# Peptides against a protein of PDB entry 4M9S: the designs that were tried, part 111

Target 1, 135 residues: chain A of PDB entry 4M9S
Amino acid sequence: SRGLVGVECITPYSYKSLAMALQRCVEVLSDEDRSALAFAVVMPPGVDIPVKLWSCVIPVDICSNEEEQLDDEVADRLKRLSKRGALLSGKRMPVLTFKIDHIIHMFLKHVVDAQTIANGISILEQRLLEIGNNN

## One batch from the design tools (peptide; made by RFdiffusion4, then SolubleMPNN)

Design b1_p26_8_s1 (from b1_p26_8, 12 letters changed)
Fold by OpenDDE base, seed 4:
Structure b1_p26_8_s1 (fold): chain B 135 residues (1-135), chain A 26 residues (1-26)
Amino acid sequence: as target 1 above (135 residues)
Amino acid sequence: EDRKRLEEELERTRRLLAEAVERARA
């Protein structure tokens, strides 16, 4: 699965023009960035999330299993997404974090397939537990 | 110092996200 549906989305937004604009923005993303955005739906909106925790759910195909390399690739993807308007908001201090907006989150809940969401939640849960156990 | 700060942030976020995940499964 590509994570996102390839058809015109139906959203509960009263402002359909906004939803349409968001869909077009998603459609022009690379496959890698679109996949990253899809899994962003598992994050709670409005929360500044460190890159390390984003890496728990963002798929990486080209890097080794080394955590630092994975984090770098994830950061690059999230940075690109943050340059696409309302998709993500980046913050450098005190640590590099990214935040998904409530509107974007609601949009993604409708356009990301249910299985991707379920998988993302499961993966996040498992990896967060692992992080906790390693500390 | 930077690493310590990061670890503190990660711990706080981890707890928050763990709760969020549990709510999502309910």
Scores: peptide ipSAE 0.165, ipTM 0.729, DockQ to the pose 0.019
Fold by OpenDDE base, seed 5:
Structure b1_p26_8_s1 (fold): chain B 135 residues (1-135), chain A 26 residues (1-26)
Amino acid sequence: as target 1 above (135 residues)
Amino acid sequence: EDRKRLEEELERTRRLLAEAVERARA
């Protein structure tokens, strides 16, 4: 299995103006996409991150039977998020990457529950260690 | 070429993420 399975997150409103606009964008997302966005908080803002590394923390409960397609499932979620304003920014070349903006990251730090963040960090560390050992 | 570039990017990102994780945990 990859990333977090069976984890969902609720993003409550906690700010003014900009946060209000962002909250509206979050509220119209599917549960799966909203969860993916929540776990984006564990990533450093302003950095182009390959999909493979995103898959370390993006929760995927329903995925392909083939492990090689798991990254594609994650990519689809991130692509949908990138189409929602400035939530994420994607690049196709040289490799498929996604980046979270500093403002969005700051927003998530205040609306994602602490336990979800802690779990995401723990899983990310574990997965990165595994990747490092296998290379 | 794409594979080599991917591996290099993964290595750089892993280092960045390790640092970011430490900051986030503190």
Scores: peptide ipSAE 0.159, ipTM 0.723, DockQ to the pose 0.020
Fold by OpenDDE base, seed 2:
Structure b1_p26_8_s1 (fold): chain B 135 residues (1-135), chain A 26 residues (1-26)
Amino acid sequence: as target 1 above (135 residues)
Amino acid sequence: EDRKRLEEELERTRRLLAEAVERARA
């Protein structure tokens, strides 16, 4: 996926300072973390989502082929994003979850390319169905 | 019990995500 690389951060925010701040945050991220952030747009804002479900859409580029380590890698990326303040909010109990804020979600909806969003939604749907059938 | 709780949360989230996906397509 293209993620947020080279994407212009144009937002409808009345306060340009917020958009600029978010743009700066995106620019300092690694490619992998930016990609993870991009795909966070497919998640509903304000919902605590378990890491397992995040793993349905977060691409993992460099990790072990062992599936059990994939979730850990996803968690690490999300944790890094959460440390950037408003990007994500993590919660450890009862299970490790992450939540995207409405404001951040709105930002991403405008700056993430439409194809990435569409693909992310499609992938999420497919993988959720698989989880539902296999569990 | 922990497993059951996790499964319930996953199921709830799945439903929420399904709804969100539908909204996103609109």
Scores: peptide ipSAE 0.161, ipTM 0.726, DockQ to the pose 0.019; fails the geometry check
Fold by OpenDDE base, seed 1:
Structure b1_p26_8_s1 (fold): chain B 135 residues (1-135), chain A 26 residues (1-26)
Amino acid sequence: as target 1 above (135 residues)
Amino acid sequence: EDRKRLEEELERTRRLLAEAVERARA
């Protein structure tokens, strides 16, 4: 998939080692889960974000466009990512949310394609504005 | 009540994300 590139950065040894381990983890993901992880980079790290808002940026190619079904598919992908170590952290109460860690976010900033990041930010901004206008 | 909580969380997070998007875009 084009969403993620190889690790190319000059960083401290500890970061490089972590990046190599994370890169291996990314490589074994399905294309869909890897894409979800890539777009997680547009989210602010350390923030518990409801699935509804994740659905603004997580690409869902094979699913009904019904909102509830889209959210369910997004939740499933994020749940799988949360089971892959420290990629994401999920909470079910009071609202189902997922959070990206600062370290993972830093990793993604270096390995996610720049165009993917730019597109993700644009899409997220647009959809957040739409949500605001509908309230 | 659950829906109300969800709506409040959505609104709060929306504002935070809007600010984050602006920072990231700059």
Scores: peptide ipSAE 0.165, ipTM 0.728, DockQ to the pose 0.019

Design b1_p26_8_s2 (from b1_p26_8, 13 letters changed)
Fold by OpenDDE base, seed 3:
Structure b1_p26_8_s2 (fold): chain B 135 residues (1-135), chain A 26 residues (1-26)
Amino acid sequence: as target 1 above (135 residues)
Amino acid sequence: SEEEELRARLEATRKLLAEAVAKAAA
């Protein structure tokens, strides 16, 4: 994955203040958290998505191949993102879910590498079909 | 265009994702 691209972004926002604030927020993230944020663009905004489905697209490099450990690492990254302003919103009950806001999603569509988006979509489609077949 | 293609693909996955979300929440 190539993650978020560039320091500057082309945005439909009439004023640069929001884009600048978001860019600053992105710049202070770790490489791993920034990568996770990039792949959030493949999710529809305003939908509470369980961690299991986030784990389909969030890249994890440092944990074992066991599903439970993967989900834990993904959850930790998403939790950190939720602590960075309005990047994500977490909900613990009834199940742990995370949601991307429409404004943040619009920002990501303009700053995430196009190939990263395309790859994320392909991976998500494959994993969703596999989950449907395997339960 | 590339942007149009990506938007179309994202829209195409929405139904599958909605079903998966519903199943995971049940």
Scores: peptide ipSAE 0.349, ipTM 0.852, DockQ to the pose 0.033
Fold by OpenDDE base, seed 2:
Structure b1_p26_8_s2 (fold): chain B 135 residues (1-135), chain A 26 residues (1-26)
Amino acid sequence: as target 1 above (135 residues)
Amino acid sequence: SEEEELRARLEATRKLLAEAVAKAAA
């Protein structure tokens, strides 16, 4: 799967309209950006999260193994997502962070496949433990 | 359910994530 499934919302019309709009935004994404968006579901909504921590869950398999290169690639993906309406909100000061809003997070919880969510959680847990042990 | 399990796992990581966020911001 592509990590995201089609949306057929049975909730109030306002939610249906929002879901349809978000689905249109998702459909025009590249495969790699859509994957990044899917993994954003494992982040808590409303929190400004540094790119370094986003890199714990967003898969990057094409660029160099150098950490700085990985963070740059992740940042680029998140920047592209932030240009797609309200999918993500970027903040440059004091440090580059990205935030997912509650509404978008709620949407993702219902449209991202369970296996993707589970994988993202596992990866996040592993990376956070590694960071904690290394410092 | 599977959804409940996923929610529980997410909640279990929140503290670790919060600590990491705080450290990265410092």
Scores: peptide ipSAE 0.351, ipTM 0.852, DockQ to the pose 0.032
Fold by OpenDDE base, seed 1:
Structure b1_p26_8_s2 (fold): chain B 135 residues (1-135), chain A 26 residues (1-26)
Amino acid sequence: as target 1 above (135 residues)
Amino acid sequence: SEEEELRARLEATRKLLAEAVAKAAA
């Protein structure tokens, strides 16, 4: 899977056990959904993030580059993730948002490739600057 | 360390993200 490595970290037993369970959940994901999950690591935990901002970092290679279509595809991926192992929490109001909790985020910080994290941060930073400059 | 650097970089984007979140929610 893109950006994910084996679970090899020192954590409390409860967190280690959870990591194993999460790893099993990751294994049954599609490649695309697994990649989306990996890039969730660049989002701050505990924050409801609008789909538009998720689309800044979630890689989408198959669909059109039209912003609306990209957001829809990203939303679909995040929805699938939210239905599996409590990987994400979605809210429909006031706008469609998704949130990663602290425990899942901690897991990702240990299993996502450092270069993937760095790339995700760079992409997010660039996109946020562009959004800020255009509005 | 590399982890600390990544954490610092992420922290540097928090302000921009917060602003973007606020704008998207409005």
Scores: peptide ipSAE 0.347, ipTM 0.852, DockQ to the pose 0.032
Fold by OpenDDE base, seed 4:
Structure b1_p26_8_s2 (fold): chain B 135 residues (1-135), chain A 26 residues (1-26)
Amino acid sequence: as target 1 above (135 residues)
Amino acid sequence: SEEEELRARLEATRKLLAEAVAKAAA
């Protein structure tokens, strides 16, 4: 399966040490959480995204087919990520949302497999259109 | 390039996502 690749950040700024630190943080994640983090790259940085929309792209291998269970599992993963440094920021009110910061997003753009990014974008687009048509 | 294409696609989804966010928050 495609997902996170080795750190290959190219920057004129002193982000190398940060990239290394982030890589270390990513390496200690479970496979499931690391996969969730990878797909966070398809979200715009600095935007509080509701869990429902995160669930459009976060892969879940084992869960109930019910939407509520899917969202709960996604939320749990995102919560774990939010407790690992600055990977994600969670907000409980007024609605449970999660946000990826610009620097983390930039990191992911370089370390997530390009095909994974492309697939994630496609999935997001499809799901958003479906939601738009159904709601 | 592949990177430019991905960036363009991400940008194109922003509007759809913004609308979805607004609806989800309502």
Scores: peptide ipSAE 0.348, ipTM 0.852, DockQ to the pose 0.033

Design b1_p26_8_s3 (from b1_p26_8, 11 letters changed)
Fold by OpenDDE base, seed 3:
Structure b1_p26_8_s3 (fold): chain B 135 residues (1-135), chain A 26 residues (1-26)
Amino acid sequence: as target 1 above (135 residues)
Amino acid sequence: SERKELEERLERTRKLLAEAVEKARA
Protein backbone atom coordinates (compact mmCIF):
# COMPACT_ATOMS: atom_id res chain seq x y z
CA SER B 1 0.00 0.00 0.00
CA ARG B 2 1.01 3.60 -0.56
CA GLY B 3 0.53 6.76 1.43
CA LEU B 4 -1.26 5.60 4.61
CA VAL B 5 1.07 3.03 6.16
CA GLY B 6 2.04 3.97 9.71
CA VAL B 7 0.44 7.40 9.59
CA GLU B 8 -1.81 8.69 12.35
CA CYS B 9 -4.50 11.34 12.05
CA ILE B 10 -3.99 14.62 13.89
CA THR B 11 -7.18 16.69 13.76
CA PRO B 12 -8.88 19.40 15.79
CA TYR B 13 -10.46 18.24 19.04
CA SER B 14 -13.94 18.68 17.57
CA TYR B 15 -13.25 15.87 15.11
CA LYS B 16 -11.45 13.50 17.49
CA SER B 17 -14.21 10.91 17.63
CA LEU B 18 -14.71 10.87 13.87
CA ALA B 19 -10.97 10.72 13.24
CA MET B 20 -10.60 7.74 15.56
CA ALA B 21 -13.45 5.92 13.87
CA LEU B 22 -12.04 6.60 10.42
CA GLN B 23 -8.57 5.52 11.49
CA ARG B 24 -9.97 2.21 12.70
CA CYS B 25 -11.76 1.72 9.40
CA VAL B 26 -8.54 2.39 7.51
CA GLU B 27 -6.55 -0.03 9.68
CA VAL B 28 -8.75 -3.00 8.82
CA LEU B 29 -8.56 -2.40 5.06
CA SER B 30 -6.39 -4.55 2.83
CA ASP B 31 -3.18 -2.99 1.57
CA GLU B 32 -4.71 -2.60 -1.89
CA ASP B 33 -7.86 -0.89 -0.67
CA ARG B 34 -5.92 1.34 1.72
CA SER B 35 -3.69 2.42 -1.14
CA ALA B 36 -6.71 3.25 -3.26
CA LEU B 37 -8.13 5.34 -0.43
CA ALA B 38 -4.86 7.23 -0.07
CA PHE B 39 -4.88 8.35 -3.69
CA ALA B 40 -8.52 9.41 -3.40
CA VAL B 41 -7.18 12.56 -1.74
CA VAL B 42 -6.28 13.99 -5.15
CA MET B 43 -9.93 14.01 -6.22
CA PRO B 44 -12.13 17.04 -5.54
CA PRO B 45 -14.59 16.36 -2.72
CA GLY B 46 -18.30 16.39 -3.47
CA VAL B 47 -17.89 15.58 -7.16
CA ASP B 48 -19.12 12.42 -8.88
CA ILE B 49 -16.05 11.16 -10.72
CA PRO B 50 -16.34 8.48 -13.45
CA VAL B 51 -14.42 5.25 -12.83
CA LYS B 52 -12.36 5.92 -15.94
CA LEU B 53 -10.85 8.96 -14.28
CA TRP B 54 -10.39 7.17 -10.94
CA SER B 55 -8.32 4.60 -12.82
CA CYS B 56 -5.82 7.34 -13.60
CA VAL B 57 -4.62 7.42 -9.98
CA ILE B 58 -5.69 4.13 -8.35
CA PRO B 59 -2.70 1.76 -8.54
CA VAL B 60 -3.60 -1.60 -10.08
CA ASP B 61 -1.30 -4.35 -11.29
CA ILE B 62 -2.89 -6.30 -14.14
CA CYS B 63 -1.56 -8.68 -16.76
CA SER B 64 -3.46 -7.03 -19.58
CA ASN B 65 -3.09 -3.44 -20.71
CA GLU B 66 -6.77 -3.19 -21.60
CA GLU B 67 -8.37 -0.09 -20.15
CA GLU B 68 -11.66 -1.92 -19.61
CA GLN B 69 -9.97 -4.49 -17.39
CA LEU B 70 -8.28 -1.74 -15.43
CA ASP B 71 -11.58 0.08 -14.95
CA ASP B 72 -13.26 -3.08 -13.68
CA GLU B 73 -10.57 -3.73 -11.08
CA VAL B 74 -10.61 -0.11 -9.95
CA ALA B 75 -14.39 -0.19 -9.72
CA ASP B 76 -14.23 -3.26 -7.48
CA ARG B 77 -11.87 -1.53 -5.07
CA LEU B 78 -13.95 1.63 -4.98
CA LYS B 79 -17.10 -0.43 -4.42
CA ARG B 80 -15.49 -2.06 -1.38
CA LEU B 81 -14.55 1.36 -0.03
CA SER B 82 -18.09 2.55 -0.66
CA LYS B 83 -19.40 -0.29 1.50
CA ARG B 84 -16.93 0.53 4.28
CA GLY B 85 -18.35 3.33 6.37
CA ALA B 86 -18.56 6.75 4.75
CA LEU B 87 -15.29 6.48 2.85
CA LEU B 88 -16.88 6.80 -0.60
CA SER B 89 -20.32 6.99 -2.16
CA GLY B 90 -21.10 5.30 -5.44
CA LYS B 91 -23.66 6.05 -8.13
CA ARG B 92 -24.45 3.47 -10.79
CA MET B 93 -26.70 5.48 -13.10
CA PRO B 94 -26.40 6.94 -15.61
CA VAL B 95 -22.65 6.24 -15.43
CA LEU B 96 -20.75 4.48 -12.65
CA THR B 97 -19.17 7.21 -10.52
CA PHE B 98 -17.69 7.58 -7.06
CA LYS B 99 -17.54 10.61 -4.80
CA ILE B 100 -15.41 11.46 -1.78
CA ASP B 101 -17.05 13.44 1.02
CA HIS B 102 -15.57 16.71 2.25
CA ILE B 103 -15.02 15.34 5.77
CA ILE B 104 -13.27 12.22 4.48
CA HIS B 105 -11.17 14.37 2.18
CA MET B 106 -10.09 16.54 5.11
CA PHE B 107 -9.19 13.40 7.03
CA LEU B 108 -7.04 12.12 4.18
CA LYS B 109 -5.20 15.44 3.97
CA HIS B 110 -4.02 14.80 7.54
CA VAL B 111 -3.05 11.13 7.19
CA VAL B 112 -1.66 10.90 3.65
CA ASP B 113 1.95 12.06 3.43
CA ALA B 114 2.72 15.11 1.33
CA GLN B 115 4.92 13.23 -1.12
CA THR B 116 2.18 10.73 -1.89
CA ILE B 117 -0.27 13.56 -2.49
CA ALA B 118 2.19 15.35 -4.75
CA ASN B 119 2.90 12.17 -6.70
CA GLY B 120 -0.79 11.45 -7.05
CA ILE B 121 -1.43 14.92 -8.44
CA SER B 122 1.40 14.56 -10.93
CA ILE B 123 0.17 11.16 -12.08
CA LEU B 124 -3.40 12.37 -12.46
CA GLU B 125 -2.40 15.42 -14.49
CA GLN B 126 -0.18 13.35 -16.74
CA ARG B 127 -2.92 10.79 -17.37
CA LEU B 128 -5.50 13.50 -18.04
CA LEU B 129 -3.24 15.07 -20.64
CA GLU B 130 -2.74 11.70 -22.29
CA ILE B 131 -6.48 11.10 -22.41
CA GLY B 132 -7.01 14.56 -23.85
CA ASN B 133 -4.44 14.00 -26.57
CA ASN B 134 -6.02 10.68 -27.54
CA ASN B 135 -9.42 12.31 -28.08
CA SER A 1 4.50 26.20 2.50
CA GLU A 2 4.12 22.59 1.46
CA ARG A 3 0.41 22.58 2.26
CA LYS A 4 -0.20 25.79 0.33
CA GLU A 5 1.62 24.44 -2.70
CA LEU A 6 -0.39 21.22 -2.62
CA GLU A 7 -3.65 23.14 -2.34
CA GLU A 8 -2.72 25.26 -5.34
CA ARG A 9 -1.86 22.17 -7.36
CA LEU A 10 -5.12 20.53 -6.37
CA GLU A 11 -6.98 23.59 -7.62
CA ARG A 12 -5.26 23.37 -11.00
CA THR A 13 -6.04 19.66 -11.15
CA ARG A 14 -9.72 20.34 -10.48
CA LYS A 15 -9.92 22.46 -13.63
CA LEU A 16 -8.30 19.78 -15.75
CA LEU A 17 -10.51 17.14 -14.20
CA ALA A 18 -13.66 19.14 -14.88
CA GLU A 19 -12.82 19.18 -18.57
CA ALA A 20 -12.15 15.45 -18.53
CA VAL A 21 -15.45 14.76 -16.78
CA GLU A 22 -17.34 16.64 -19.48
CA LYS A 23 -15.57 14.71 -22.20
CA ALA A 24 -16.34 11.43 -20.47
CA ARG A 25 -20.03 12.30 -20.34
CA ALA A 26 -20.13 13.12 -24.08
Scores: peptide ipSAE 0.513, ipTM 0.904, DockQ to the pose 0.033
Fold by OpenDDE base, seed 1:
Structure b1_p26_8_s3 (fold): chain B 135 residues (1-135), chain A 26 residues (1-26)
Amino acid sequence: as target 1 above (135 residues)
Amino acid sequence: SERKELEERLERTRKLLAEAVEKARA
């Protein structure tokens, strides 16, 4: 499995009503989806990110022999998150991408623990460098 | 601070990611 996640419900988010709504959304997620959401904090807000790059950081419990299988699993998780309010927004064309909004990203920066953020950054950087070396 | 360090790392990561995104779009 990839990723260790700790998400706190206590937040200093200035928009109290929105924070409460987001907290409710997070609380009803499965452990897997909540973990995926936590690692979404490492992505830049407002950018449509291809699933391939999301797969570099989204935690997965299953072993995959093929990258396409990994991408499909990641896509499914992100799709579920997209259906939970404003957590993510998906776009199918021209390629399948997902985007985290600024307001959600700001929320996550306050509730995701520092170690999880650090781990996510490390994982993403490692994978990006590997991809770059293979090009 | 720890928070500042994380923000700096995020900024560096965003630059790397931007390059990867452009390559994926090409």
Scores: peptide ipSAE 0.515, ipTM 0.904, DockQ to the pose 0.033
Fold by OpenDDE base, seed 4:
Structure b1_p26_8_s3 (fold): chain B 135 residues (1-135), chain A 26 residues (1-26)
Amino acid sequence: as target 1 above (135 residues)
Amino acid sequence: SERKELEERLERTRKLLAEAVEKARA
């Protein structure tokens, strides 16, 4: 006998409800964490990204410009976001990484301001080029 | 449109990021 094939069903209602739930999660974030989440939209969904690369786009205005301190602050923000449902998922080993899921990324593409997205892309590309030239 | 341009830029960024990810893993 052949097994039954499962089918995933996503209705417009389910999508709307999920979006509303995500919006409520965003609303309770601090300004700093919400800003970090906004810039997460520039990362490709489903990819484990090292904290070093997250630090290229996540804004930090508290610590010095020392790379080690910047990475620590970025990691703290991403860790807080990862504790808020499915906003981000983190892995500690072998290297500390964070990943944004497709659903969250799709949500952010619709709610994040276009100028913020554009700025994030510009900043990320600039820093990536600098890293490539220095290594 | 502005959104279309952003999508194209994101695609270019993804390629650059992929290279950086590989270097970070090495």
Scores: peptide ipSAE 0.516, ipTM 0.904, DockQ to the pose 0.034
Fold by OpenDDE base, seed 5:
Structure b1_p26_8_s3 (fold): chain B 135 residues (1-135), chain A 26 residues (1-26)
Amino acid sequence: as target 1 above (135 residues)
Amino acid sequence: SERKELEERLERTRKLLAEAVEKARA
């Protein structure tokens, strides 16, 4: 027998309530982690992104000039965000990746300022092109 | 609008990113 297919969508009410909860969660983050989360908006939701690519857009202040430390610092920030539950999801195998959920992404698109988003896009595009040229 | 432009730019970057993701996993 064939069954009925139901479509679920977030109602305006549900979105508002979720947005409020997420906003409170964001407010308690450190400045560094909140900044990382803001730039996460440039990543496509639902995709497991390797840390190397996250490092293309996540702003990190590293003490050392070693570029290899960049990925580690980025990973640490993303790990902290993932510990907040719904903000990010991490996987260790086959490579360390992080994923932003569609709901979180939609939230960020509405709350992150346009200039930050624009800057993030520009930075990501530039660095992706550089990576492509080096490979 | 500014929002529409940003969304279009995000869509363009996704193609580049998808390629980079595949290369990173290979």
Scores: peptide ipSAE 0.516, ipTM 0.904, DockQ to the pose 0.036

Design b1_p26_8_s4 (from b1_p26_8, 13 letters changed)
Fold by OpenDDE base, seed 1:
Structure b1_p26_8_s4 (fold): chain B 135 residues (1-135), chain A 26 residues (1-26)
Amino acid sequence: as target 1 above (135 residues)
Amino acid sequence: SEREELEERLARTRERLRAAVERARA
């Protein structure tokens, strides 16, 4: 399947045990949460990203195209990820943001397939253009 | 290479994202 593959991450020796632990965390995620984590690889590590911008890359199946519903569903997935092995770091004030750590990003870079990365880039480019045109 | 092109696209897109983050904060 696409997204996060079951192949062990190729990391420096000092991070081998961490990579194995992260792989275990990924394996127990739901398909939806694992997909969200996979697309997080395109985000710049160490940056607090508002949920609105996360919604540009996180695949969500909602009944309506209302932005508020999309943001709520995205936020729920990101919250679950933040509670599992610190895969993400959430910040509620002043606005709800999430951040991917450099170490987690390094792991994802090696376990997310290239096609998923390419798709994430394309989707993000498109959505950012749309946001810019609407402002 | 194809991988290098992908990395370059990612870098450009991330720069656009960073700009959007700043606009959201303003």
Scores: peptide ipSAE 0.602, ipTM 0.923, DockQ to the pose 0.032
Fold by OpenDDE base, seed 2:
Structure b1_p26_8_s4 (fold): chain B 135 residues (1-135), chain A 26 residues (1-26)
Amino acid sequence: as target 1 above (135 residues)
Amino acid sequence: SEREELEERLARTRERLRAAVERARA
């Protein structure tokens, strides 16, 4: 399975309850939110990332066609994730950012498949090049 | 290995991202 669809709770966590709690949080997510969480594994943990840079890795639906609309949709997904068992941490000041914690990242590292990670890297690399060339 | 190459690629990409984050803060 791709992403987090087939959640395999094989983690090095000493406390089984933590892994189980995270697994349950993932299982109740929508497919789109679960996909967003899967791609979050490529982000550096512990770093407050602006929404516009999150949009470089988070897949959007086919209906989104404008930059502002894309950012808003990404923000909504990240907000939902931040409200689900501390999957992400959001900050509104000075600008809206989201951060993946080291613990969550470590969990994702073990449950997200290699192909999803590779895809996320490829997408991020391409988008960063585009941003760099436009700046 | 393929996994090691992937991790190295990820590390490089994250450095580029960190630079972009700093530019966004400026």
Scores: peptide ipSAE 0.601, ipTM 0.923, DockQ to the pose 0.031
Fold by OpenDDE base, seed 3:
Parts: C-alpha cells; sequence; structure tokens
Structure b1_p26_8_s4 (fold): chain B 135 residues (1-135), chain A 26 residues (1-26)
C-alpha cells in the first residue's frame, strides 16, 4: 500500500515508464471504476478522506434513497482501485478512508481532460454545500 | 486564463473539503 509513496521522478524516462505502467492498469478497469479514478483527480493528494466525502465526487448510475447504500457502493469501487496497482491507499481504522498519492495524482492530471476536472469541481462544490446546510 | 481559473477553483474547493474532513473527524 505504500509502494508508490516514496517514488520520485528523477528523469523524463522514469516518469514515462511509470506512466506506461499506470496506463496499463487503468486500461483493464471497468468503465465505472475508471470513471471513479478520473474524478479522484479533484481530491487533494496525500489526504485521508472519509468515504462519505468521496461519495461527493464518485458518480453512481444507480439511484438509491439511502445514503448508506451509496457510500457502500463508493467504498467498493475505491477498494478495488486500492487493490489495482495501488491507485489508492485505504485505511479501515478508526474510520474508512482513502487517499490518492501525489504520483498517481500527477499522472491523472496528465490524462484526465479539463472538462472532467471542471465537472468534478462543480459536483464537489455543490455536494459540500448540501452537507453543510444539513448541519 | 481558463487554466488559471480552473486551478483557482480547485484550490478553493479543496480548502472547503479539508474543513469538511476535520468536521468529520470530530
Amino acid sequence: as target 1 above (135 residues)
Amino acid sequence: SEREELEERLARTRERLRAAVERARA
């Protein structure tokens, strides 16, 4: 889970090699998991983020009336990503959280289009406001 | 520029998210 934490790009070639490996991992993901990974680019790298807040940006195509059910689906996707090329790092205690490493985030910044980033920002802003208003 | 505006929005949103993370820890 900590394999990518200490990785640093020292040459353009090293970055290219790592990017190629990550691209291969991304290519074998399902469409849903790949979409989740794309929207992860808006999250601050290196921060342990609760699943509840991840659910603010991870798209779910099946509507549910229960927030807990949505969180479970999001958690499953993030868990799969954490097991595929260590794209995310998960912690179970004390609360289930996931974080994106700087290296993975840097990769995503190069492959995720600007429109997706903009959409992710807009969605996150809106969801955070909704959470704040419910307090 | 469009890129600068996007990055500025991202920075502000991330700050709000960080605050939400702290509230969730309480």
Scores: peptide ipSAE 0.602, ipTM 0.921, DockQ to the pose 0.033
Fold by OpenDDE base, seed 4:
Order: structure tokens, then C-alpha cells, then sequence
Structure b1_p26_8_s4 (fold): chain B 135 residues (1-135), chain A 26 residues (1-26)
């Protein structure tokens, strides 16, 4: 499997304990949450990103045509990540956003495989084009 | 290189995303 499944914690971090702690957080995630975290690597770190745009790259296993339901599911997933070792930072006001910290992003950049990164980029590019055409 | 191309694609995509973020804030 791609993404973070089976990825060993080999990072350039000077503090082995930090890398190990992050790895432990990743290992206990569900497959869905771990996948979401993997794709978070394509997001610019330190930027508060609305759930709608997170949904462009976070895979959701629903076939609903209602965009609101998709966003809700994505939000729930991101909330779980934010509660697990603060892998993400959530902000509820004025609108619900999530951001990935630079430290977490650096970790992911070194442990997420290149193919997953490429896939995330491709998916995000496609979804952004679709959104752009509809706005 | 393949890695350089990936990084360039990522950078461009992030710029598009940032623009979308700003539109969402308006």
C-alpha cells in the first residue's frame, strides 16, 4: 500500500524521540485517517485551509452528490487528526479551517512516498480546476 | 530530475491552492 502504510520512521530529525512519537501517532491511525494525513503533505504548511479545499485531496468513501456531506466527512477526519498528537491544527472561526504545521509537514515530506505525493498533486490540480470553473 | 519536477509541480499547485484560499476568504 502507498502513503504512510508500512513506512518506517527514517527522518533527518535531530531528535529521534520526536520522530518516534510522530511515527507512533501514525501507526495507530485508521487506514482512512492515515491516508488523509499522507495527502496532507501536498498542502502548504502553516496555511489555514478551509474544509472545502481539503476535500479536494482527502479521499472520502461516499458517493453522495451533496457537497455538504462530503465536507462534513472530511471535517470529521481532519478533526480526528487534530486530536491525535496535534497532527493538524483546527480553527473554527470565522470558518472551519485546518493547517499542517511546518514540523509535521517536514516529517511527512520525508516519510510519504513520492508516488503518493504525485498522486495528491494530480488530484488536487484536477479538483482545483473544477472548482475554478464553477466559481 | 524527477524530484525537481515533482517539487515544481507541487509549487505551482500550491499557488493555485493559495489563490483558492483567498477567494474562499472573500
Amino acid sequence: as target 1 above (135 residues)
Amino acid sequence: SEREELEERLARTRERLRAAVERARA
Scores: peptide ipSAE 0.603, ipTM 0.923, DockQ to the pose 0.032

## One batch from the design tools (peptide; made by RFdiffusion4, then SolubleMPNN)

Design b1_p27_1_s1 (from b1_p27_1, 11 letters changed)
Fold by OpenDDE base, seed 3:
Structure b1_p27_1_s1 (fold): chain B 135 residues (1-135), chain A 27 residues (1-27)
Amino acid sequence: as target 1 above (135 residues)
Amino acid sequence: DKLKELLEEIEKRMKEVLEKLKELEEE
């Protein structure tokens, strides 16, 4: 399975209002955007990550295997996430990057199902190897 | 448990991502 199975009502957060806000933000996402958010759990928080590396974890179904098309589709998803409750922070210059906040990342570690985490790790490993082989 | 193992693997992958990021910046 891919994406978020559901958001637990029981949260380890001391700030109930923040937890509720995050739950609401996740619930209104499309299935595709929610899936993208779920796979962000395998990325390091607090770091500006270029779209190329985000593309290693976010699964997309495109007709072409061209990296540019993949990056564009991933970028669109990440942009939407950044506009919905600031789930991500985007930076355009000098390179388009996105950063996941530590609090959001902690939330994901709690609510993303184990199978999705395992899949994300597997996908990331495979894609990183591919990048390494092409260098 | 399985979750603990997965979280440890995440930490390992995070390191790999940061290393790859450094490599890409040097190219």
Scores: peptide ipSAE 0.303, ipTM 0.805, DockQ to the pose 0.029
Fold by OpenDDE base, seed 4:
Structure b1_p27_1_s1 (fold): chain B 135 residues (1-135), chain A 27 residues (1-27)
Amino acid sequence: as target 1 above (135 residues)
Amino acid sequence: DKLKELLEEIEKRMKEVLEKLKELEEE
């Protein structure tokens, strides 16, 4: 039984440095992508969430009532966020899902303004009701 | 505290999302 001596990788990155790095990553995002990230604060961290549920928190103005268009637009935003390193993790199989890390989520809870949080909650509530009524 | 209330609402909504996820997976 060779005990894997977990090398405590002392990350030289203090919480402050991590926060600063995350802040820089957020600052270079487009307004649209930054908003999408901000609204992720209302999603449970550490869970692979399907795009359909992500669409309940990310505001998208679509010209058609086609659900597929909404999901595609949301997916594109989340994909862009996932390409920015640790912001989101995408999974394609078996279903396209995205996951927000606990650390990122904790960061969002500290930096997202109250109005955005309130809006996210309101949007989520509305969209969940719509899904509940349609399914 | 308004922020505290919002955070509590977030937790409530997170639970709802997880419940909805379970429902979708059972379908």
Scores: peptide ipSAE 0.301, ipTM 0.803, DockQ to the pose 0.023
Fold by OpenDDE base, seed 1:
Structure b1_p27_1_s1 (fold): chain B 135 residues (1-135), chain A 27 residues (1-27)
Amino acid sequence: as target 1 above (135 residues)
Amino acid sequence: DKLKELLEEIEKRMKEVLEKLKELEEE
């Protein structure tokens, strides 16, 4: 299955309780939200990242190419993730940002499939290059 | 520049993930 591997959980944790709890939290997510969480693996943990940068890797299916609509949809997904199992932390001021915790990120490194990681990196590299050229 | 600093951190992370991908392909 693409995205998060739900069948087998490989964890570096000595105690399985945390990994099991996280796996259960992931299993109850919608396909779209689970996909968004999977792509968070390419982001640096413990960093407050603005929605604009999250939009570089979070997949969205919207007809409009307007950046504002893209950011809004991404923000909604990240907000849902922040409300479920504290998978992300949101901050509204001074600008809307989201942060993935080191523990969650370490979990993702072991359960997200290689193809999803590769896709996320490729998309991120392309989008970051575009942003860099505009500034 | 805060944006520049953040981009540098992301780039570093990307490199780390690429190394992990290489390891997974060898397993």
Scores: peptide ipSAE 0.186, ipTM 0.663, DockQ to the pose 0.027
Fold by OpenDDE base, seed 2:
Structure b1_p27_1_s1 (fold): chain B 135 residues (1-135), chain A 27 residues (1-27)
Amino acid sequence: as target 1 above (135 residues)
Amino acid sequence: DKLKELLEEIEKRMKEVLEKLKELEEE
């Protein structure tokens, strides 16, 4: 599925002009980057999250089987999103992290389809358990 | 409402992520 509800959607988002701007930003993304953005809805906003945790929900290519490859691909996608209308903000020190803003997160909660949300929750749950068992 | 339930679940998962983040920072 696309992850986002259509090209144009009516949302209860209070900042209509901002919502429209964000929609335009989403439209110019690649399918992969748009999907990554959609899954960001399950991450806590306003927090610098390391790539390791982002990799728990961001879908990656099937050829990325090694942990390092997964993290690199995820980082690249998140970096691209950071360059597009500040959809994310990146920080390199002390550790590479990415943060989703509260406003953007609120937007995503209204435009990401239910199936994508459900999938993201499920994947996150599974991956967090795996990480917990490895520590 | 299915969406409402999912949004509530997101809140739960976000909390778990924050807890995991805290654990990673303490290691």
Scores: peptide ipSAE 0.300, ipTM 0.803, DockQ to the pose 0.029

